# Designs tried in a protein design run: peptides against a protein of PDB entry 6RO1. Part 48

Target 1, 216 residues: chain A of PDB entry 6RO1
Amino acid sequence: LGKEIEEYIHKPKYCLPFLQPGRLVKVKNEGDDFGWGVVVNFSKKSNVKPNSGELDPLYVVEVLLRCSKESLKNSATEAAKPAKPDEKGEMQVVPVLVHLLSAISSVRLYIPKDLRPVDNRQSVLKSIQEVQKRFPDGIPLLDPIDDMGIQDQGLKKVIQKVEAFEHRMYSHPLHNDPNLETVYTLCEKKAQIAIDIKSAKRELKKARTVLQMDEL

## One batch from the design tools (peptide; made by RFdiffusion4, then SolubleMPNN)

Design b2_p14_1_s4 (from b2_p14_1, 5 letters changed)
Fold by OpenDDE base, seed 5:
Structure b2_p14_1_s4 (fold): chain B 216 residues (1-216), chain A 14 residues (1-14)
Amino acid sequence: as target 1 above (216 residues)
Amino acid sequence: SIDPEKFTIDVPAP
């Protein structure tokens, strides 16, 4: 279910309009979870499939990510690695293939115009941390149907299955089905993400109202 | 047309 939604969201035809500078995105690569980063820019690269000569355009998004200091030393030869939980790390602009975006937030940050100074990049980390404090249940996601306008029937069926599962969990809390625990750990992350989308959309509507009220 | 800006919430830098 989680991965099935990700397979739609990371498609360039759906996500590119939302990859504006300052957009919060979550990046994952082969077991490396970078967590939340900030879009700087994106580019289209021409790729030629070696066996067919067919033009397969690759989309690369430049994302400010919290990287380990060790990976920075090896950056000439090795892919960036996520900072360890207890590590301060350093914010770096990392070129990421668009299919490695696991989530897209409704939140955009103001980013410094010059990201060459380390202090300017680290200020963006402070901004991400402030957003995380404002959303204790989790950073709000774009709705793939209502916000991103994805009309795919496969996605609609996946969402309907999630909603029907959430509704069954709320209506029947006492069914100790042991198969619920493994589905619960995956669906608690996803139901927490969906409840957090709805609560965070309400709190974000309130916080936008508060931020607009503090600007009034 | 999807307006991406409609779904954007600008959070100022702290």
Scores: peptide ipSAE 0.030, ipTM 0.654, DockQ to the pose 0.648
Fold by OpenDDE base, seed 1:
Structure b2_p14_1_s4 (fold): chain B 216 residues (1-216), chain A 14 residues (1-14)
Amino acid sequence: as target 1 above (216 residues)
Amino acid sequence: SIDPEKFTIDVPAP
């Protein structure tokens, strides 16, 4: 269910209007979870499918991500790796394919105009950490229907199934079945995502006012 | 891994 929503959100047709500079996004590449980063810019690349001659445009977003310092020392050919939990890491601008975005936040940060200095990049990490402190239940996501305007009936059916399942779980506390904990963690993550989207829209309207006041 | 050299960026400058 969460993965099915991700399959809609990461589509360029839906997400591109929301990939403004300063947008918080979560990046995952295969086994590498970079966590939350900040959009710097995006670019459209013309790609011609070699077999069909069809134009399949690739979308690349430059995302400021917390990277391992070891991966930055190895030449421009090695893919950046996420910082280890115990590592300070370094914030680096990484080109990311749009389909590697696992989540898009309703939060948009102010970013320094010049990201060449390490200190300016590391200041953005402090801003991400401040947002995480303000949202202890998790960084608020964009609502795929209310924010992103996705009209797809498949997505609406997925959301309705989740809401109906959540309502049944809250109305019938089924006993401590460990398989229910896994479904509960997925449904609580998704209910928490939907409740966090609605509550965090209200708090983000307040927090955006506060973040603009703390930078003045 | 995105090989940045394999992808030509035709970004129209705003």
Scores: peptide ipSAE 0.011, ipTM 0.538, DockQ to the pose 0.025
Fold by OpenDDE base, seed 4:
Structure b2_p14_1_s4 (fold): chain B 216 residues (1-216), chain A 14 residues (1-14)
Amino acid sequence: as target 1 above (216 residues)
Amino acid sequence: SIDPEKFTIDVPAP
């Protein structure tokens, strides 16, 4: 179910309008989870399908990601690797294929205009960490229907299945199935994501409204 | 309070 929603949101036709500078995005490449990064820009690359000669445009998003310092030394030949949990890491602008976006946040950050200085890049990491502290249950996502405008009936059916599963979970505490915990963690993350979008939009709107009222 | 200079919600209108 988690992965099925990801298969919709990472499609260029849905996500490109939301890939503005400062947008929080989660990047995952195979086994490498970079966690939350910040969109710097995106580009459309002309690609030609090898078999049909048809134009198959590749979309590349430049994302400021927390990378291991070890991977940066080898960056001339090797793909960037995520920072280890115990490592400080370094924020780097990494070109990422759009289909590697596992999540898109409703949150945008202010980013420095010049990301060449290390201190400017590391300041963005501090901002991400501040957002994470403000959202202990997880960084708020974009709603795929209400925010992203995805009208796909397949996605609606996936969401309905998640909601129906969550409703059954709350109605019947099936305490005893250990396989439920893994499905629960995925479904709770999704329900929490949908609730967190609506609550976090309300809290951020309230916080923005309160800050605008404190400037008056 | 969310610092509006650092943190924004920007959902493009359809």
Scores: peptide ipSAE 0.030, ipTM 0.656, DockQ to the pose 0.118
Fold by OpenDDE base, seed 3:
Structure b2_p14_1_s4 (fold): chain B 216 residues (1-216), chain A 14 residues (1-14)
Amino acid sequence: as target 1 above (216 residues)
Amino acid sequence: SIDPEKFTIDVPAP
């Protein structure tokens, strides 16, 4: 279900209009989870290898990501690797294929005009961390229908299934679990959290506000 | 200059 929604939102035809500078995006490549980064720029690469009958142009987005310091030493030969959880890492601008975007936030950050200085890149990490503190239940996502304008009937059916599954998960009497009250309280808290996230998303959408660093 | 070929997370084309 969540992965099925991801398969729609990472398509260039849907996500490209939302890849403005400062947009928070989540980057994942197979086993490598970079977490949340910030869009710097995007470019169309027609890397149509003349022999691959792939008609679809490849899109590359430059994303400021928290990378391991080890990957920076090997940057001549190896792809950038995500920083370990306990590592500070270093913020680097990494070209990312658009289909590796696992999530797109409603949040946009102000970014320094010059990202060549390490301090300017690290300031953006502090801003991401402050956004994460403000959203303990997770950084608010763009709504694929209401924000991204995706009209695909397949996506609408997936969302209806998610909503129905969530509703069933909340409404099914757990007939046999002695911890029913704890699960119900967790389900109600999660439903309230989902409402609060939806409300916070709507407020952020209404505000259309680039969270200025001074407001963080 | 970020060499886009070196830093591109190439997911191998399925």
Scores: peptide ipSAE 0.009, ipTM 0.497, DockQ to the pose 0.024

Design b2_p14_2_s1 (from b2_p14_2, 6 letters changed)
Fold by OpenDDE base, seed 4:
Structure b2_p14_2_s1 (fold): chain B 216 residues (1-216), chain A 14 residues (1-14)
Amino acid sequence: as target 1 above (216 residues)
Amino acid sequence: MELGEYEIDRTPLP
């Protein structure tokens, strides 16, 4: 259910206005969950769709993420990897394709102006952890309708299904509602966004290691 | 700058 909401909120037309410096965002790349990071900036990249010749702009957000120290050694050739649960990790500014944003918070963190020093980047991790302590039920999200202004009737239907499912789960914890399968069919519409990303992936690989979904 | 200083900002960029 949450994945269907993600398909709306990570669309550039909805999320770009909220990618201000300091915005808390979740980043997920396939099996790699980075958890909460902080937006540093975003950029529009020119991309041309190879099949239509249409200009399809790519949006790359630079996000300060907790990365494994191992991935930093290979950062020239390999995508950044999330820190292991048992390691401290290191905060790094990672270029991320906007569609890899799994959540956008209403929280904007105050960040150091200079993120070149390791200590300044690690101070942001401590600040995220302090914010997490203040929100024991989880860091607050932007409302897709009321805050982000998403008018899509598909999203409204998804939210209604989520609310109905949550209500059933809390009222009857023993009912396996088989309607979990209908959530998978909206994941197929991610395939069209993934096609636009695959074409774009070839151009961005030339200049920077961008966090992206691997070629399935 | 205290650790975990933040604001709640629900406003889009203009």
Scores: peptide ipSAE 0.545, ipTM 0.929, DockQ to the pose 0.690
Fold by OpenDDE base, seed 3:
Structure b2_p14_2_s1 (fold): chain B 216 residues (1-216), chain A 14 residues (1-14)
Amino acid sequence: as target 1 above (216 residues)
Amino acid sequence: MELGEYEIDRTPLP
């Protein structure tokens, strides 16, 4: 269910208006979860599909993310990697394809104008951590319908299923809905197939520093 | 700038 919502919110037609500087976003690249980062800017790149010659615009968002120190050494040739749980890491501005945004917050941080100094980038990490303390139930999300204006009937049906499930889970903890396991396993299988197709494409384009530039 | 200074912004870019 969460993954089905992600398939709507990460579409450029819905999320681009909300990618203002300071916007909190989650970035996930296959098995690499960066957690919460901060939007710095976005850009539209012209792309030509090799098979159709059609212009397909690529949307790249620059996101300040907590990266491993090892990934910084290879930043000229390799995509950034998330900091390990036991690592302090370093905040870096990472070019991310918009479809890697797993969540978009209603929170917009005030950020330093100059992110070239390491101390300014690390101050943003402290600000994210301070915001996380203020939201013990998690950083608030944009509503995909009410805030983002997504009118897709498929999304409305997904949200209704989530709400009905959450209501059943909290009101009736003994109702193991066997349909939920089936929906979760189908969503997990579809997500795993999407990951497997992604990983196979990633091996072919290892030369680009943009997260998932290889899917294009 | 104070650490963790933020706004709730639900508005799209114009």
Scores: peptide ipSAE 0.544, ipTM 0.930, DockQ to the pose 0.722
Fold by OpenDDE base, seed 5:
Structure b2_p14_2_s1 (fold): chain B 216 residues (1-216), chain A 14 residues (1-14)
Amino acid sequence: as target 1 above (216 residues)
Amino acid sequence: MELGEYEIDRTPLP
């Protein structure tokens, strides 16, 4: 269910207005979970598809992410990797395709004006960690309907199912309805298949875009 | 700038 919501919120039509500097966002790429990062800036790049002349605008958000130091030592062509759990890591400004945003927070951090110094970037990590301590149940999300204004009936049906599920869990703590786990696993499988189809379509677009970013 | 200063901002850019 959360993954079905993700498929709406990462659409440029909905998320771009909320990508202000300091916005907390969660970044995930093909099993690499960067966790929470901070929006620095966004840019609309005109991607001209070489074969169709269709202007498919590429939306790139610069996100300050906790990266592995090993991935930073490898050539400027290697995709940044998330810091290992036990690694300190280093905060880096990473250009992220907007569709890799898995969550958008209602929290907007105050960030240093100059992020060139390592200490300024590392201070933002400390700020994220401090915010995480203030929200033991997790960093608050933007509401897809009430905050982001997403009117898609598919999303409304997903949210209604989540709410009905939560209501059922809270109203019947003793009924481990085995159907609830099967519905959850089926919704996760369907969401994963939808993500995998979209990720495969995106990898096909990324393979074209990484080739164009190496030419820039 | 104090560590972990934040605002709750639910407003879109215009």
Scores: peptide ipSAE 0.539, ipTM 0.929, DockQ to the pose 0.696
Fold by OpenDDE base, seed 2:
Structure b2_p14_2_s1 (fold): chain B 216 residues (1-216), chain A 14 residues (1-14)
Amino acid sequence: as target 1 above (216 residues)
Amino acid sequence: MELGEYEIDRTPLP
C-alpha cells in the first residue's frame, strides 16, 4: 500500500511542483535508505531513449542527504551511501533521480543560501532533527489528492484500500484475499519502471554529471 | 536562522 502510493507521488508530473528549495523529502535507493533530506534544487535533463530515439526527459533533484563518510572520499565517481545508524555521517548535496523520492513532506525548511561550508550543511541536519522532535508521529506528508492534485483512479483505489484496511485493522483481524492480478499488474508496472530506471541509470551514466547509483 | 525553522507549504510552484 505505501509503495503503491509512492509509485504515484514520485512521478515528475505530480511531484516537480513541490520540489521547492527546503522541501523535506525521503530518499530511498533499493536497500539504501537515506531517510529525510532537503531539496536544494531540481533540473530537467534531456535524455534520448537509445531504442526509440524519443526524448525522455530525466528529472534530477539535488537533495541534501546524510551520507557515509566512506562514500564521500570518492564522491565524484562513487554512489553516495547513507550514513550507518551509528555513524555521524556528513550532509552532502546528492543528485537524485526524482523516482527515488519515497516521500514528500508538507514541511519546507529554511536552509542556508550557501551549502558549500560543512557547518552550513550540518546545521540543516540539526534542523531536520529538530523538526522530527516536533512531529512525534512522523513528519507530515503532502496529501496525494488534496495537496498534489493526483486524480488517478488507480491512486484513489489504493487510498480506498488503505482506508478500508485501516478501518478493518481497528475493527477485526485480517482476512483479505490478495487480488493477485492487481499485484501482477503492479509488479509488471514496477518491473517496467525498474527497466526504465535501469535504462535511465545507464543514460545518466553517460551523462557524467549525475552521481551514478551504479550498484543497484 | 534558528535551527528547525520551517513552514508548512502545500503550494505548488507556479
Scores: peptide ipSAE 0.545, ipTM 0.929, DockQ to the pose 0.694

Design b2_p14_2_s2 (from b2_p14_2, 6 letters changed)
Fold by OpenDDE base, seed 3:
Structure b2_p14_2_s2 (fold): chain B 216 residues (1-216), chain A 14 residues (1-14)
Amino acid sequence: as target 1 above (216 residues)
Amino acid sequence: MKLGEYEINREPLP
């Protein structure tokens, strides 16, 4: 269910209007979870699809992310890696494909105008941590319907299922319906297969897109 | 700028 919502919110047609400087976003790349970062800027790159000649715009968002210090040494050719749990890490501006945004917050931080100094970047990490303390139940999200204006009937059906599930879970704590694990596992397997087919198509597109980012 | 100064912004770019 959460992954199905993510498949809507990360679409450029929905999320781009909300990628203002200072917007809190979560970034996830495959197994690499960067957690909460801050939008610095976004750019639209014109990409030509090699097989159709059609202009497929590529959207890149610059996000200030907590990165491992090891990944910074190879910064010319290697993708940034998230800081290890026990590592302090360093805040870096990372170019992120918009479809790697796993969540978008209603919170917009005030950020330093100059992010070139390390101290200014690290001050943003302290600000994220201070915001996290103010939201013990988690940093608030944009509503995909009410805030983002997503009118897709597929999303509305997903949200109705989440709400109906939450309502059943809270109203009937004794309904350990063993079919919920089966329906969740089937919905997760079907969503995971659809995500894996879409991720394999996106990895084929990303392998082409990373190759195209090295050519720019 | 104070640490953790933020706004709640639910509006798109104009």
Scores: peptide ipSAE 0.540, ipTM 0.930, DockQ to the pose 0.718
Fold by OpenDDE base, seed 2:
Structure b2_p14_2_s2 (fold): chain B 216 residues (1-216), chain A 14 residues (1-14)
Amino acid sequence: as target 1 above (216 residues)
Amino acid sequence: MKLGEYEINREPLP
């Protein structure tokens, strides 16, 4: 259910208007969970699909993420890795493909104008931690319907299932029939998006290290 | 700038 909502909210047509500087976002790249980071800016890159000549725009968001110090040494050639649970890490501005955003918060931080100094970047981590203390039940999310204006009937069905499940979790735990057809159409769209991203990886890797899902 | 200064912003970019 949460993952099915992610498949809507990370679409550029829905999330781009909310990627303002200071917006809290979660970033996940396969097994690498960066947790909460802060949007710095976003950019649209023109990509040309090599087989169709069709312009497929890539959306890259620069996100201030807590990275491992080990991954920073090789940051010119290697993808950033999340800080280990016991590691302090370092906040770095990482270019992220927009589809790697797993959550978008209603919280927008005030951020330093100059993020080149380490102290300015680390001050943002302290600000995230202070916000987390103010939200013991978790950092608040944008509502995908009321805030983001997503009118997709598939999302409405997912939300109705979440609400019905939350209402049923207060009563009895055992019967979720996943409506397979909607999952298949979403999986096909995800597979097509993954193919398009795979093609796009080859061009973006030439110019800038961007966080991307590796090929399964 | 105080640590953890934030706004709740539900509005899109204009």
Scores: peptide ipSAE 0.537, ipTM 0.928, DockQ to the pose 0.702
Fold by OpenDDE base, seed 5:
Structure b2_p14_2_s2 (fold): chain B 216 residues (1-216), chain A 14 residues (1-14)
Amino acid sequence: as target 1 above (216 residues)
Amino acid sequence: MKLGEYEINREPLP
């Protein structure tokens, strides 16, 4: 369910209008969860598929992400890695393929105009952490229908299933519908498989400075 | 800039 929503919201057709500077976005790349980052800018790159001659526009968003300091030393050849839980990390502007956005927030931060200084980048991390404290139930998301204007009937059916499920959970706290764990576990397995397939293909494409996940 | 200054923005780019 949450991943089926993700498959809609990360489409350039829907998300690009909301990728304003300061927008909070969640970035996941294969096994690498970067958590919440901040949009700096986006660019449309012309990618020519070598075999079809079709102009497949590659949408790259520059996202300020909390990265491991170890991954930064090899940043010329290795893709950025998320900071370890116990690591301070460093905020870096990372070029991210738009389909790696797992969530888009209704929150837009005020960001420094100059992100070249480390202190300015680290100030944004402090701002994210302060926003997270204000939202104990999690950072608010854009509504895919009401905010993002997604009219897809497949998405509407997914949302109706989520709402009906939430309503059942709240109405009957004693009915652990055993289908709950199976749907979550199947959704987690499908994403872990999607993650693993993307990881395997990325290991083959390690020569690009852009965070790429292969198409499923 | 104060830390954690934000707006709720639900509007697309114009």
Scores: peptide ipSAE 0.540, ipTM 0.930, DockQ to the pose 0.732
Fold by OpenDDE base, seed 4:
Structure b2_p14_2_s2 (fold): chain B 216 residues (1-216), chain A 14 residues (1-14)
Amino acid sequence: as target 1 above (216 residues)
Amino acid sequence: MKLGEYEINREPLP
């Protein structure tokens, strides 16, 4: 269900109008989850399909992403990797294919005009973290229908299935749905990921407080 | 520029 919605929102015909500078987006490449990044710019690249000679336009969005320092040392040919949970990482402008956008936020950040200085890029990470504190239930998304104008009947059917599933989940006490284990495992994984992010943030805050106290 | 200044923007590019 969530993945089926992603298949609509990452289509260039729907998302390109919303890829303004400062837009919060999630980037996921296979197993690599970068989490929330910030749009800097987008470009249309002309590509020719090798087998048909047809023009297949590639859309590339430049996104500020939290990358591992290790991936930045490896050659310009290696794909950037997300920063480890315990790593500070570094914010880098990464060219991302538009279909790798897993979410688009209604939030637009104010961003520095010059992103060449490391401090300016790292200030954007601090801004994302401050926004995340203001939205404890998650950073708000663009509505695929009301905001993005997606009229596809396939998407409407997916949303109706989500709503009908949520309605069944809230209307039945936990005892009678055999699919509760799969949803509970997904909600527990999401809650556990939220707890693990909150615990990792507490440990990082403790480690940062300890490092700041050892420098005093 | 304050850290975490943002707007809610639901409008497409013109």
Scores: peptide ipSAE 0.536, ipTM 0.928, DockQ to the pose 0.569

Design b2_p14_2_s3 (from b2_p14_2, 6 letters changed)
Fold by OpenDDE base, seed 5:
Structure b2_p14_2_s3 (fold): chain B 216 residues (1-216), chain A 14 residues (1-14)
Amino acid sequence: as target 1 above (216 residues)
Amino acid sequence: MKLGEYEINRQPLP
């Protein structure tokens, strides 16, 4: 269910208007969970598909992410890895394809104007950590319908299923229906398969785009 | 800038 919502919110049509500087966003790339980062800016890159002449615009968002120090030694920004849990890491501005945004927060941070100094970037990490302390139940999300204006009937049906599931969980605290874990696990598996298919299609598209970005 | 200064912003870019 949450991953089915992700498939709507990461669409450029819906999320681009909300990618203001300082917006908290969650970034996930396959197995690499960067957690919460901060939007710095976004750019529209015209990608010309060589075979169709169709302008398939690539939307790249520069996100300040907590990266491992080991990944920074390899000068390919594309090889940025998330900081290990026990690692301090370093905040880096990473160009992220908009479709790798797994969540968009209603929170917008005040960020330093100059992010070139390491201290300014690390101050943003401290600000994220301070916001996380203020939201023990998790950083608040933009509402995909009420805030983002997504009118897609598929999304409305997903949300209605989430709400009906939550209502059943809260109304029957004593019914650990063993079907609840199976429905959750099946929804997670179906959502993971849908992400994996979309990630595989996007890796094929990225492999074509990386080849074009090395030529630019 | 104080650490953890934020706004709740639900508005799109104008």
Scores: peptide ipSAE 0.531, ipTM 0.928, DockQ to the pose 0.717
Fold by OpenDDE base, seed 3:
Structure b2_p14_2_s3 (fold): chain B 216 residues (1-216), chain A 14 residues (1-14)
Amino acid sequence: as target 1 above (216 residues)
Amino acid sequence: MKLGEYEINRQPLP
């Protein structure tokens, strides 16, 4: 269910209008979870699909992310890695493909105008941590329907299923609905098939992303 | 700038 919502919100046609400087976003790249970062800027790159000659624009968002210090040493050729749980890490501006955004917050931070100094970047991490303390139930999300204006009937059906599930879970804590395993297994199989199609498309796109980091 | 100054913004770019 949450992954099915993510497949809508990370589409450029829906999320780009909300990628203002200071917007809180979650970034996830496969197994690498960066957690909450801050949008600095976004760019549109013109890309030509090699097989169709069609212009397929790629959208890159510059996100200030908590990175491991080890990944910064190889910054010319290696993708940034998230800070280890016990590591302080360092805040870096990372170019992120828009489809790697796993969540978009209703929160927009005030950020320093100059992010070149390390202290200015690290001040943003302190600001994220201070916001997290103010939201003990988690940083608030944009509503995909009411805020983002997503009218897709597939998304509406997913949200209705989430709401109906949450309502059943809270109203009937003792109903081990055996259909939960079937709905989870069908949602996991459909999410896994979507992940496998998306991983095959992401391997094809990662081969392109490595090629496009050489042009930045 | 104070640490953790933010706004709630639910509006798209114009």
Scores: peptide ipSAE 0.529, ipTM 0.928, DockQ to the pose 0.717
Fold by OpenDDE base, seed 2:
Structure b2_p14_2_s3 (fold): chain B 216 residues (1-216), chain A 14 residues (1-14)
Amino acid sequence: as target 1 above (216 residues)
Amino acid sequence: MKLGEYEINRQPLP
């Protein structure tokens, strides 16, 4: 299900309009999970397929990613590797093929104009970590239908299966699997916290509208 | 620049 949604959202025709500087994205490459990074820029490269002469455009997004310091020493010849779990790592601008984007956030960070200084790049990591604290249920995603405008019937069927699965999960708690109860309690806590965050944001918006009315 | 300043942006590039 999540992987099937990924196969739609990483398509250039859908994601490119949302790859603005500061957009939070997840990057995964062949088992290397970089986690959340920040879009810096994107480019279209003309690629010619050697066997067909067909123009197959490559889309490359420059993403500020947390990389291992070991991979950076060899960065002239080796692909960047994600920071180890216990490693601080270093934020680096990495050229990423657009199909390696596993998620796209509705969050857009303000980023430094000059990312050449290490301190500027590391400030972005601190900003990502601060955003993660504000979203205990996870960084919010773009909606593939409502935000990204994906009209593909395959995606609609995947989403309907997710919704029907969620509905069945809530309507028929499948028997006493303590792992299911933990996943349900986590999903129900996440859904309740998402409702409570939506309600608290509505209350904060109402409180801001009231404070703006009391300042008039 | 305050750390963790962000917007929720659901709009495509113009």
Scores: peptide ipSAE 0.535, ipTM 0.928, DockQ to the pose 0.554
Fold by OpenDDE base, seed 4:
Structure b2_p14_2_s3 (fold): chain B 216 residues (1-216), chain A 14 residues (1-14)
Amino acid sequence: as target 1 above (216 residues)
Amino acid sequence: MKLGEYEINRQPLP
């Protein structure tokens, strides 16, 4: 269900109008979850399909992402990797294929005009973290239908299935649903993601408190 | 420019 919605929102015909500078987006590449980044710019690259000679336009968005320091050393030969949970990481402008956008926020950050200085890029990470504190239930998303104008009947059917599933989840006491395992796995994943965000916030607060105590 | 200044923007590019 969530992945099926992602298949619509990452399509260039829907998302490109919303890729303004400062837009919050989530980036995921296979197993690599970068979390929330900030759009800097986008570009259309003309590509020719090698087998048909047809113009297949590639859309690349430059996104400020929290990268591991290790991936920055290898950036000439390797794809950027997300910062480890315990690592500070560094904010870098990464060229991302538009189909790797897993979410698009209604939030646009004000960003520094010059992102060449490390301090300016790291200030954007602090701004993302401050926004995340203001939205304890998660950073708000663009509505695929009302904001993004997606009229696809496949998406409408997915949303109706989500709403019907949520309605069944809230209307029946947990004792009568044979899909308890699938609901538990989704609620445990959501609760585990919330616990992992809360633990990562506690570890970041501990690491920040330790670093502030070593500077005192 | 204050840290975490943002707008809610639901509008496409013109």
Scores: peptide ipSAE 0.533, ipTM 0.927, DockQ to the pose 0.574

